Peptides against a protein of PDB entry 6RGO. Designs and how they scored, part 191

Target 1, 392 residues: chain A of PDB entry 6RGO
Amino acid sequence: MALKLLGFNQDATCFSVISSNKGVTIYNCDPFGKCFELEKSTSNDEELDFLVEMLFSTSLIAVVDKTIGASKRKKLKIVNTKRKATICELTFPHEIMDVIMNRKIICVVLKSDQIFVYDISCMKLLRTIDVRGEKLKSTSKFRNSEAVGDIGVRVSLSTDNNSILCYSSYSKSDKENAPLNDIVVFDALKCIQINVLPAVHQSNIVCIACSPDGMLMATASEKGTIIRVFKTIDTENDEPILVNEFRRGSRPSRISEMKFNHDNTLLACVGESDTIHIFALPVTTTEADANEDDTLQQSSHSLSSSINGLQYISKGLANRFGKIIVSKIPTQSQQRHVAYIKIPENAKYRIGFPKDTTNTIHICGEDGNYLVYSIPRNEVGPCTLVKSNTFD

## One batch from the design tools (peptide; made by RFdiffusion4, then SolubleMPNN)

Design b2_p15_3_s1 (from b2_p15_3, 8 letters changed)
Fold by OpenDDE base, seed 1:
Structure b2_p15_3_s1 (fold): chain B 392 residues (1-392), chain A 15 residues (1-15)
Amino acid sequence: as target 1 above (392 residues)
Amino acid sequence: KDIELIEEAMKEPML
């Protein structure tokens, strides 16, 4: 069967897939099994395309049927899976490209580079963000829709109630073809812009992850060789704080998904490569735990000694036009993965971190494998397979 | 109505 992965929910307790024969299926991770099916509305041999965003382990899903004609691609259904009932339907002026949610907010990304922000509790529109409208009105040329389905506004939302929204925006260049290489940090509840990170990559941003608490974000460009982690809210002298720069690889390869674990200690990435990479983040010691025993410090010191060489290169080269170019960390000081998972070549995988086990990662593939791996803490190496299941 | 149905759907667990 051709499977298409939709991904994990926020806490990796469920994942969703499109099956060519069945429509959308949601699987529970533990105990492993089907928990919901959304049958295809048509008997036609049309390639099924859906967006499905699930709210944690709840009965709330947002569904977009992209299979059938341009009209349905503009409709968002809010569905109760337990009741098998549509609660409400929203219609947008343009095709829906992405849907993200937490317990407070739904964000709907349109092909028009608009982000509609809703209060989930009542489906009230809080804000329309026009990512193009910040660009001078002059280049009204819609990028011809055909060739580059890959270049659009990317979004990530914190899974907490603070509802920090990170999105890619167009750089303030007079060039007709300005890249989507700026990041805006937005408070989705208050509907205020918190921060702007200019030119975080040289090319378009294709992947963004927000931390669960919204304090960190990870970004990757079309090259997918370097992942950058920034603080979302905090600035140093009105400049963005680069926390980490990770090297995924030397060869260009698209990153399709990145996720932080629930305690912000790990960042995983997956994409077109045969390898899921897991990176360690420095533990931000909150001053409170300074009183517990000296014994655990020794193992963290060996990794920390290499981190202290991160000179705060606060001096972004302010080019003559006031553009902060994030200085590349020298390739020698770029951190590599601490752990990895080998996956089949050309298999698309999705990743999720369970809440209760910070050193466990859930993965699922279009090959029909659901796999649970243990992440090594004290060594650089492969993850250990703990559990495997198959789905169709 | 829709609010009450959303609030019901937002309850955990699904199962």
Scores: peptide ipSAE 0.537, ipTM 0.936, DockQ to the pose 0.793
Fold by OpenDDE base, seed 2:
Parts: structure tokens; C-alpha cells; sequence
Structure b2_p15_3_s1 (fold): chain B 392 residues (1-392), chain A 15 residues (1-15)
């Protein structure tokens, strides 16, 4: 049977799948088992397509039925899984492309490059973000060409209550085909833009991850060869802070998902390649005020990762237009993965980090495998399989 | 009503 993965929840305690025969199924990770099913509303052998966003391990989910009829693709249902009941339904002017949430905010991304930001507690609209702005509305003939592939506004939301929203935006280009290669950082609670990172890649951004605390973001372009990690809020001399530049590979390959672990020490990426890559982030020691004398011997297990010096290449080459171009880190200083997982070719995988075990990763595949891996701490190498389960 | 049902669902485990 064809499975389609929807993904893990925020803390990797559950994952969701579409089964062609059953509809949407949610699995609990530990104990492993089916915890919810949304039955197929249609007797037709039509290909099932859904968006499902979970709120941790709660009974609250957001569902978009994309299977049948242009009207359903514009409808967001808020569902209680335990009651098997729709709480409320929102209708949008355009097709829903993505839905993300935390305990405070729901963000709904439309095919129109609009982001609708809601207070989850009352479903009140807080903000509509128009990523194209007013000027670009006239020249966007909706490329009704079926071949406008998966190039749209990408979003990521912090899983904490600070609700930091990162989204891709169009670079200020006089060209009709401006790339989605800027990042905007937005406080979703206060409804204010807090930072803008211009031209973080040369091509469209296709994947964004925000850290759980909203302090970091990772970005990848359609090339998927380089991943960049930035601070979200902090700037140095009004310039964006590039924390890391990782090389996934030399061959172009799309990245479909990236995630930080809960302590911001690891970044994982998955996509069209046979390999999940895990990268180590430098621990930013927040200089906590040097007051109390408690000589807790932090055993400096110096991960002697040769941190080939973070050249803060503050060489923002202002191009002819005064735009900060994030300087390419020299290929020799581009960090590689510290760990990896080999996955079957042609199987789509999704990733999640559990909250309580920072060196563990959960993965699930459209091949029906749910796998738990241990990440090596002191060596560069393969992850170790700890647990496996199957699902249909 | 809808607010109360959202707050209930946010407090209720899926299992």
C-alpha cells in the first residue's frame, strides 16, 4: 500500500502518515502504536493528500483535506482527536500549502504567498503577512503552469512560547523572477518584524528550520549542497550573524526537512538523498554573570572537533546595490557531518528529535519503518540503530 | 464554546 509521510510532532512523541486504504493515521512513538485515525471520507480510489499539524502529544490537530474538491484545499479544520470531532473550520481565499503551530500560534501558508498568523487559543487572526507585497501582485500571472513545482514561501516556527517565525521572502530585484532567498524573522506574538537576512542563498530557499528556542535558524536552497545557520535576533554591526556553514554534499539534492535538537547542539537534514546528515553546532556559552563561585568542574570533554576557526567573515561584500552578501565560507572551512544514517533509495523519510534524549533521533519512512538511532558523541561515523518498528 | 473546546483539546492527551 502507498504510504505518504506527514511528519513528526514538535517533540517527536508522535508521527502522522497517510495510508491509501485507511486515511490519516497518527502513531505514538513510545509505546509504539496507532493512537488516532481519520477515516477516508471518500469511496473513490483517489490519491489521498492531507496536511496534518499536531500540537505535541495533545488531542489538538489541524487538518487540511487536499484529496477532493478545490474548496476542501482552502479549509483548515481544528480537530479534537480523542473526541473525533471538528472544533472549528477556517476557510481561506487560496489553497493551503503549509500549516505550523506551537502552544500559542497557528501559521497558515497559502499558495498566494500569504501567511495568516492566528492566536491558537481563540483562533483570532493576529496578522496577515503578504510576502509578495502590493507591487508584485500585478505581474504575478498565477503561473497556472502545473510545472511551478514546490517553489513557494517556506516557514518555520519556534516550538517554545516566544513564537519566533522565520519565513522566506523575495529579494528586492527589478527582475520579474526575484528568488525567494531572503529570510524574515518575525515575532508572531507581538506581530513585529525583528530581523531580515538578505540573500542568504543564490537560489530559492526550499527548507528552513527554526531552533526550539527561536535563537537559531538553518536554511537550504534548491541546490541543497550548503546549509547555513544564523542567529535569528542578534546582529553584529547591524549585519546578520552566520554561526555555521555546513556542506551536505557536492552533488545537488533537495533537502525536504531540517531540525535542531532541543539543546541546539545538533542539526539534522533529510531529503532526496540516501543519507540523513547530522551536524554539530558550537555550544554558545552564554556568559552567565560570573557571580557565584561554585566550582562545578564541568568536565571539559573537549570534543576536539577541529573547529577550524570560525572566521567571522564579517566581509559583508556590499554589492553595487548595498546588499549584504553572506560571504561564502571557503570550501576548506565548511564543516561536514559528524554523524549519518543510510536510508533506502526512493523512500521519503522524516526526522524528529525527542526532548529528553539530545543524542537520539527518530526517523520514519514511506517504506513503513519507524527507527530510533543513537548519535555518536565523540567520533565521526554512522548512527547506531536502537529500536525499530513497522507500520502500514 | 469553540475557545473552551480548543483549551480542552490542548490539555487532553491524544492517547
Amino acid sequence: as target 1 above (392 residues)
Amino acid sequence: KDIELIEEAMKEPML
Scores: peptide ipSAE 0.590, ipTM 0.958, DockQ to the pose 0.890
Fold by OpenDDE base, seed 4:
Structure b2_p15_3_s1 (fold): chain B 392 residues (1-392), chain A 15 residues (1-15)
Amino acid sequence: as target 1 above (392 residues)
Amino acid sequence: KDIELIEEAMKEPML
């Protein structure tokens, strides 16, 4: 059967797939099994296309049927899976390209480069973000380039209640074909722009991941060779903070998905390559106020290792195009993966991090494999397969 | 109505 992956939920407790014969199926990860099925509305051999966004392991899902006609592609259904009932339906002026949610917010991305932000609890529209309209305010010439395939506004939402929305925006460059290479960080609850990261890549951003807490964001361009990790809210001298720059590979390859683990110690990426890459993030010791009183006097040997941060400012090309975030990280210090998973070539996989096990990754493939891997902590190497299941 | 049904669905496990 042809399977199409829809993805994991926010905590990797469930994943959704399209089966050509059955329609949408949601699987529970542990215990492994089918928990919901949405039958196809037509007997025709039409290629099924759906968007399904889950709200953790709850009975609330958002569904867009993209299979039949331009009218259905504009409709978002909020469904109770346990009742098999549509709660409400929203209709949009344009085709729905993406839907993301958490316990507070639903974001709906349209083919028009609009983002509709809703309060999930009441389905009240909080904001319409017009990424094109923002471009038109900054640039006099909008080419109606139909977003050919994969070029469009990308979004990621924090899984926490702070509801930090990261989205790709058009560069303010006077070029008629300004790329989607800016990032906007948006408080979806307050409906305020928090930060703007200009020109984080040279080409369009095709993948964004927000950390669960919304404090970090990972970005990848169409080249998919470099992943950049930024702080979302914090700035240094009103400039974006680049935390990490990772090299996925030397060859261009699309990244389809990235995920942070729940403690922001790992970033995984998957795409068109035969390899899922897992990168280690530096543990920012937030000094949690350990106000616990325990008196143990162990001696203060202050090894003040002065890390002289050599700012290699390559001065040369900065003058004419807006402040490209020049990596302060030397190209030689671009960290590679700390762990990897080999996957079948040309198999589409999705990734998820479970909440309770920060060194475990869930993956599922259009080959019908659901796999759980343990991530090595102390060595660079392959992940170890812990559990495998098949689905149809 | 729809609000109450959303709140119910958000509290109800899928299983």
Scores: peptide ipSAE 0.611, ipTM 0.962, DockQ to the pose 0.911
Fold by OpenDDE base, seed 3:
Structure b2_p15_3_s1 (fold): chain B 392 residues (1-392), chain A 15 residues (1-15)
Amino acid sequence: as target 1 above (392 residues)
Amino acid sequence: KDIELIEEAMKEPML
């Protein structure tokens, strides 16, 4: 049976799939089982395409039917799964490319490079963000790139109530083909731009992850070889905005999804490669508790030695074109994964971190596998399979 | 009406 994965909800308690014969199915992770099914409206053997975003373990889902006709691709339905009823329907001027939500905000990304920000409680429009801006509208030949994988605006939203929205933006270069390599950090509740991170990659950004608290953001380009982690807010202490640079691999490979765990200690990535990579983030130990003098000489080979290379980035390149955040970080300071999961070749997987277990990762595949892995704490190596289920 | 229906749908758990 052909499955298409939609993803996990914010706390990895549920995941959504498209089944060719059934339509949209939502699975509960624990206990494992079907919790909702949206029947296919058409008897035709047409390939089903949907966007479905679920709000945690609630009965609230956002649904976009992308299967047939340009009109349906512009409609967002808010559905109560328990009642099996549409609450409301919103219609947009352009095709919906992505939908993301938390308990406060829904963001709707359009093919026009617009982000519509709504208050979820009343579906009131708070802001329309035009990522192209007014000047680029005149030269926008609609990229009729029907190409699966088109370079559009990418978004991520914090899962907390702070509702930090990170999105890719066009570089201010006067080039007709300006890359989507800037990041904007936006308070979606207050509708205020917090920060702009210029030129965080040399090519278009294709994947963004915001931390649950909105304090960190991870980015990957089309190359998918390097993942960068940034602070979303400038700290008063001249601390580097770039916190980490991770090497996924030496060969180009598209990253489709990244997730932080709930305590910001791990970053996972998945994509077209046979490997899910998990990276350790440095715990910002607030220096306050370091006063207990307990001389336990445990040789914590603290990964601290690699961080000294990042200090050189902050001072120098305050040149006229804004803070070039990405000086050439010496290739020597790039951290590798601390853990990994091998997945079948050509199987698309999604990832989620459960809230209550920071060292557990949930994964699901278009192969019909739902898998729970334990992440090793003290060693670099493979994750251990803890639970396995199958779905159709 | 729609607000009340959203508030009801936003209650956990779904099951």
Scores: peptide ipSAE 0.529, ipTM 0.935, DockQ to the pose 0.794

Design b2_p15_3_s2 (from b2_p15_3, 7 letters changed)
Fold by OpenDDE base, seed 1:
Structure b2_p15_3_s2 (fold): chain B 392 residues (1-392), chain A 15 residues (1-15)
Amino acid sequence: as target 1 above (392 residues)
Amino acid sequence: SAVEKIQEAMKEPML
């Protein structure tokens, strides 16, 4: 049977899949088992495609039927899983490309590069963000965006109530082919732009992850060789703060998903490569914890290789057009993974971090494997398989 | 209402 992975929920307590025979299935992680099924509405042998966004382990889900030929690709259904009932349906002017939510906000990304931001509690529209509209004010030519089916606006939302939304935007260039390589940081509750990170990669951004608290953001381009981690809100001299630059690999490979763990100490990435990479983040000491007593000299030799200093994004080479490109951290100072998981070649995997166990990662594959790994703390190496289950 | 059903579902476990 062909499986298509939809992903984990915000706390990795559930994951969703499309089964070619059954339709959408949601599995609980612990205890492992099927908790919801949305049956096929059609007996046709059409390849099923769905968006399913979960709200943690609650009965609230958002569903979009994206199946080819389906007239429903513009419709968002809010469903109660326990009641198997549609609560409401929203219709959009364009095809829905992505849906993300937390306990406060639901964001709907359209093929038009529009982001609709709703208060989830009442489904009130708070904001429509037009990512193209900022570009169109500079360039009158509607490029028929027909051909580049895989490059669109990418979004990530903090899982907390602060509801920090990070999205990719078009670089301000008079060039007809401006890449989606800027990031906008947006307060989804207040509907205000907080920050803009210009030209964080040389090519289009294809993956974004926001930390659970919204304080950090990870970005990857089409090349997927370098992952950059930025502060979302904080700036230094009105310039973006680059916290980390990680090297996933030397070979280009698409990153499909990135996740922070719940304490912002780990960043995982998965994609088209045979390897899930896990990177260690420096513990951002909030100034508040500096007052706890000097006494416990527990020499946790954290292999915090001393990243000497906040590397200012030194004013990168001003390209002839005055654009600040994020200066590449020298290849020698690029951090590698601290842990990894080998996955089958050509198997698509999704990742999630459970809340209660900061050193574990949940993964699921289109091969029908749900796997729990322990992440090594004190050494660079492979993760250890702790639990395995299969699904169909 | 639809709003009441959303607020109920947001508090109701999936299981």
Scores: peptide ipSAE 0.697, ipTM 0.976, DockQ to the pose 0.882
Fold by OpenDDE base, seed 3:
Structure b2_p15_3_s2 (fold): chain B 392 residues (1-392), chain A 15 residues (1-15)
Amino acid sequence: as target 1 above (392 residues)
Amino acid sequence: SAVEKIQEAMKEPML
């Protein structure tokens, strides 16, 4: 049967798939098993297409049927899985491209490059963000939106209650073909723009991941060769917003998904390549106020790789072109993966990090494999397979 | 209401 992967939930306790014969199925990871099924509404052998966003392991899901007709593609259903009932339906002016949520908010991304932000608790609209309208304030020419192909606004949301929303925006360059290579950081609860990261890549951003706490974000462009990790908030200490630059593989390949683990120590990426890459992040020691007393010298040999080599090109040129956030990190600072998983060629995989085991990764494939891997802590190498299950 | 059903579903486990 043809499987399509929808992905893991926020804590990798469940994953969702589309089966051509069954419709949408949600699987529980532990104990492994089917926990929900949404049957297809049509008897036709039409290729099923759905968006499904889960709210952790709760009975709340958001569903968009994209299979048939432009009208269905504009409808968001909020469903109770346990009751098999639609709670409410929202209709949008344009096709829904993405849906993301946490315990506080739901964001709906439209083909119009609009982001609708709702309070999930009451489905009240908090904000409409018009990413194209922001571009038009800088560039007088409407680009015909249809010609941008699969390159739309990308979003990621923190899984915590801070509800930090990161989204791709159009560069303010006077070029008619301004790429989606800026990032906006947005407090979705307060409806305030926190930060703008200009020109984080040379080409369109195709993948964004926000950390669970919203303090970090990762970005990848269409090239998928470089992953950049940024702080979402400017620190008072003039610390560089760009904290890491990782090299994914040797050749260009689209990254389809990135995830941080729950303690921000690991970043995983998956895409069109035969390899899931896992990168180690430097532990941002939040200097919590060390109250003076307990002298327990745990010699944590922090590999303080001296990031001293970021020669800030002098403040004088930066003022004219905006903050060049991408100071040329010397090519020497590009870190490789610390761990990897080999996956079948041409199989699409999704990734998730379980909350309780920060050195474990869950993966699922359109080949019908659900796999649990242990990530090596002290050595660069392959992950070890711990558990395997199959689904249909 | 729809709001009450959302609040219930947000607290109800899937299993």
Scores: peptide ipSAE 0.694, ipTM 0.976, DockQ to the pose 0.899
Fold by OpenDDE base, seed 2:
Structure b2_p15_3_s2 (fold): chain B 392 residues (1-392), chain A 15 residues (1-15)
Amino acid sequence: as target 1 above (392 residues)
Amino acid sequence: SAVEKIQEAMKEPML
C-alpha cells in the first residue's frame, strides 16, 4: 500500500500519514497506536492527498483535502478528532499549499504566495501577508509548474506562544525570476515585521525551521548543501546574526524538513538523501541569569568542541545591488553533523523532537517504520536505535 | 458556538 507521510506534531507525540486504503491516520508515539482515522470520502481509485496540521496531542486538527478532482483544495476544515466532527470550514481564493499552527495562531499559505494569519481561538483573521507585494501580481502567469517541486513561499512558526513566523520572500530584483531567498521574521500575534534577512542563499529557499522559542531560524536552499542558522530577532549593527553554517553534503540534495530540539542544542535535517543529519548548536548562555550566586558546579561536560570562534563575519559583502550577502564561511570552517541516521534511499522520512528527551529523535517513513533513536552526546557517529514500531 | 467548540478541542486530548 502507498503511504504518504504528513509529519509529526509540534512535540513529536503524534504523527500523521495518508494510507491509500484508509485515508488519514494519526498515530500516537507513546504508547504507540492509532488514535484517529479520517476515512476516504470517495471510493474512487484517486491518489489521496491531504494536508493535516495537528495542535500538539489535542483533539484539534486542521485538514485540507488536496485529492485531484476534489473541489476542496481551497477549503480548510477545523476538526475535532475525538468527536469526529468538523467545527468550521474556511474557504480561500487559491489552493492551500501549507498550514502551520501553535496554541495561538494558524497560518495558511496559498499558491498565490499569500499567508493568512488567524487567531486560532476564534478563527479571526489577524493579517493577510502578500509575499509578492502589489507590483508583482500583474506579470506572474500562474506557473503551471508541472515541476514536482513547486517553488513557493516557505513558512515556519515557533511552537511557543510568542508565535514567531519566519517566511521566505522575493529578493528586491527587477528580474521576473527573483529568487525566494530573503527571509522575513514576523510577530504573528502583534502582526509586526521584526526582521528581514536579505539573500540568505543564492537560490530559492525550500526549507525553513524556526526554533520552538522563535529565537533561531535554520534555512536551506534548493541545493541543500549548506544550512544556515540565524538569530531571528537580535541584530548586530543592524545586520543579521549568522550563528551557524552547516554542511549537509557536497552533492545537491533537497532538504524536505528541518527541526530544532526543544532546548535549541540540536538541528536535524531530512530529505531526498539516504541520511538524516543532526548538527550541534552552540549553547547561547543568556548573560541575564549570571547574578544568582548558586555555585552548583554541575560539571556539565559540555563537549567544548573548540568551535573555533566562528567570527561573526558580518562582512556582508554588498552585492552589485548594495544588498548584504551573508559571507560564505570557508568550506574548511563549515561544521559537519555530530550524528546521523541512515534511511532507505527511496523512502521519505519525517522527523520530530520529543519535549522531555533532548537527545532523542523520532522518525517515521513511508516504508511504514516509526523509529526512536538516541543521539550520541560525547562522540561523532551514528544514532542508536532505541525503539521501533510498524504502521500500515 | 464554533468558537466554543474550538476552545474545547484545544483543551481536549486526542485520546
Scores: peptide ipSAE 0.691, ipTM 0.976, DockQ to the pose 0.894
Fold by OpenDDE base, seed 4:
Structure b2_p15_3_s2 (fold): chain B 392 residues (1-392), chain A 15 residues (1-15)
Amino acid sequence: as target 1 above (392 residues)
Amino acid sequence: SAVEKIQEAMKEPML
């Protein structure tokens, strides 16, 4: 049967899939098994298309049925999985492209390049962000080209309660076809823009990941060769702080998903390539406030790899238009993966990091494999398979 | 209400 992956939840305790014959199925990771099944409402041999966003391992899910007709594609259902009941339905003016949530916020991305931000606890609309309208206000002359295919506003939300929303925005270029290569950092709770990272790539951003705490953001363009990691909130001289620039590969390949682990020490990416790449981030030494007391001798052999944190001050080459272009890290200084997983060629995979095991990664494939890998700490190499399960 | 059901579902495990 054709499986379509929907993805992991925020803490990689569950994942969701579409089975062509059954509908939406949610699996628990540990113990492995089916948690929920949403049967297809139609007997038709139509290809099933759904968006499903989970709220951790809770009975709350958001569902968009994209299978049948333009009307359903505009409807967000909030469902209780345990009760198998729709709690409420929201209707939007345009097709829903993405849904992301945490314990505080639901963000709904429309084909119109609008982001609707809701308080999840009451489904109250907090903000409508009009990414096109912001572009038009900044660049009054340009017809919004219809987003052709997979190029649209990308979003990522912190999994914590701070609810940091990162989204792609249109560059303020005097060109008719301004790329979606700016990032806006937004406090979804306060409904305020915190930061703007201009021109973080030369082409459209197709993947964004926010760290669980909302302090870091990873971005990839349609080229998928370079991943950039930025601080979300912090700036240096009103300029964006580039923390890392990673090289996934030399060949263009789309990145479909990126994830940080829960301690911001690892960034994983997956996409059209035969390889999941895992990159090491510099451990931000939080100055531990030296509260003295508790003696537990965890012999952390700190492999002090003196990664000289070259604070790449993004010397924003102000182009002729005063835009800060993120300085490219010299190709020799671009970090490679520290670990990898080989996956079947042309198999779509999704990734998740479990909360309790920062050196473990969960992956699931449209091949029906759910796999748990251990990430090597002390060597560059393949991840070790720890657990394998199959699903249908 | 729908709000009460949301708040219940947010606290209720899926299993």
Scores: peptide ipSAE 0.698, ipTM 0.977, DockQ to the pose 0.888

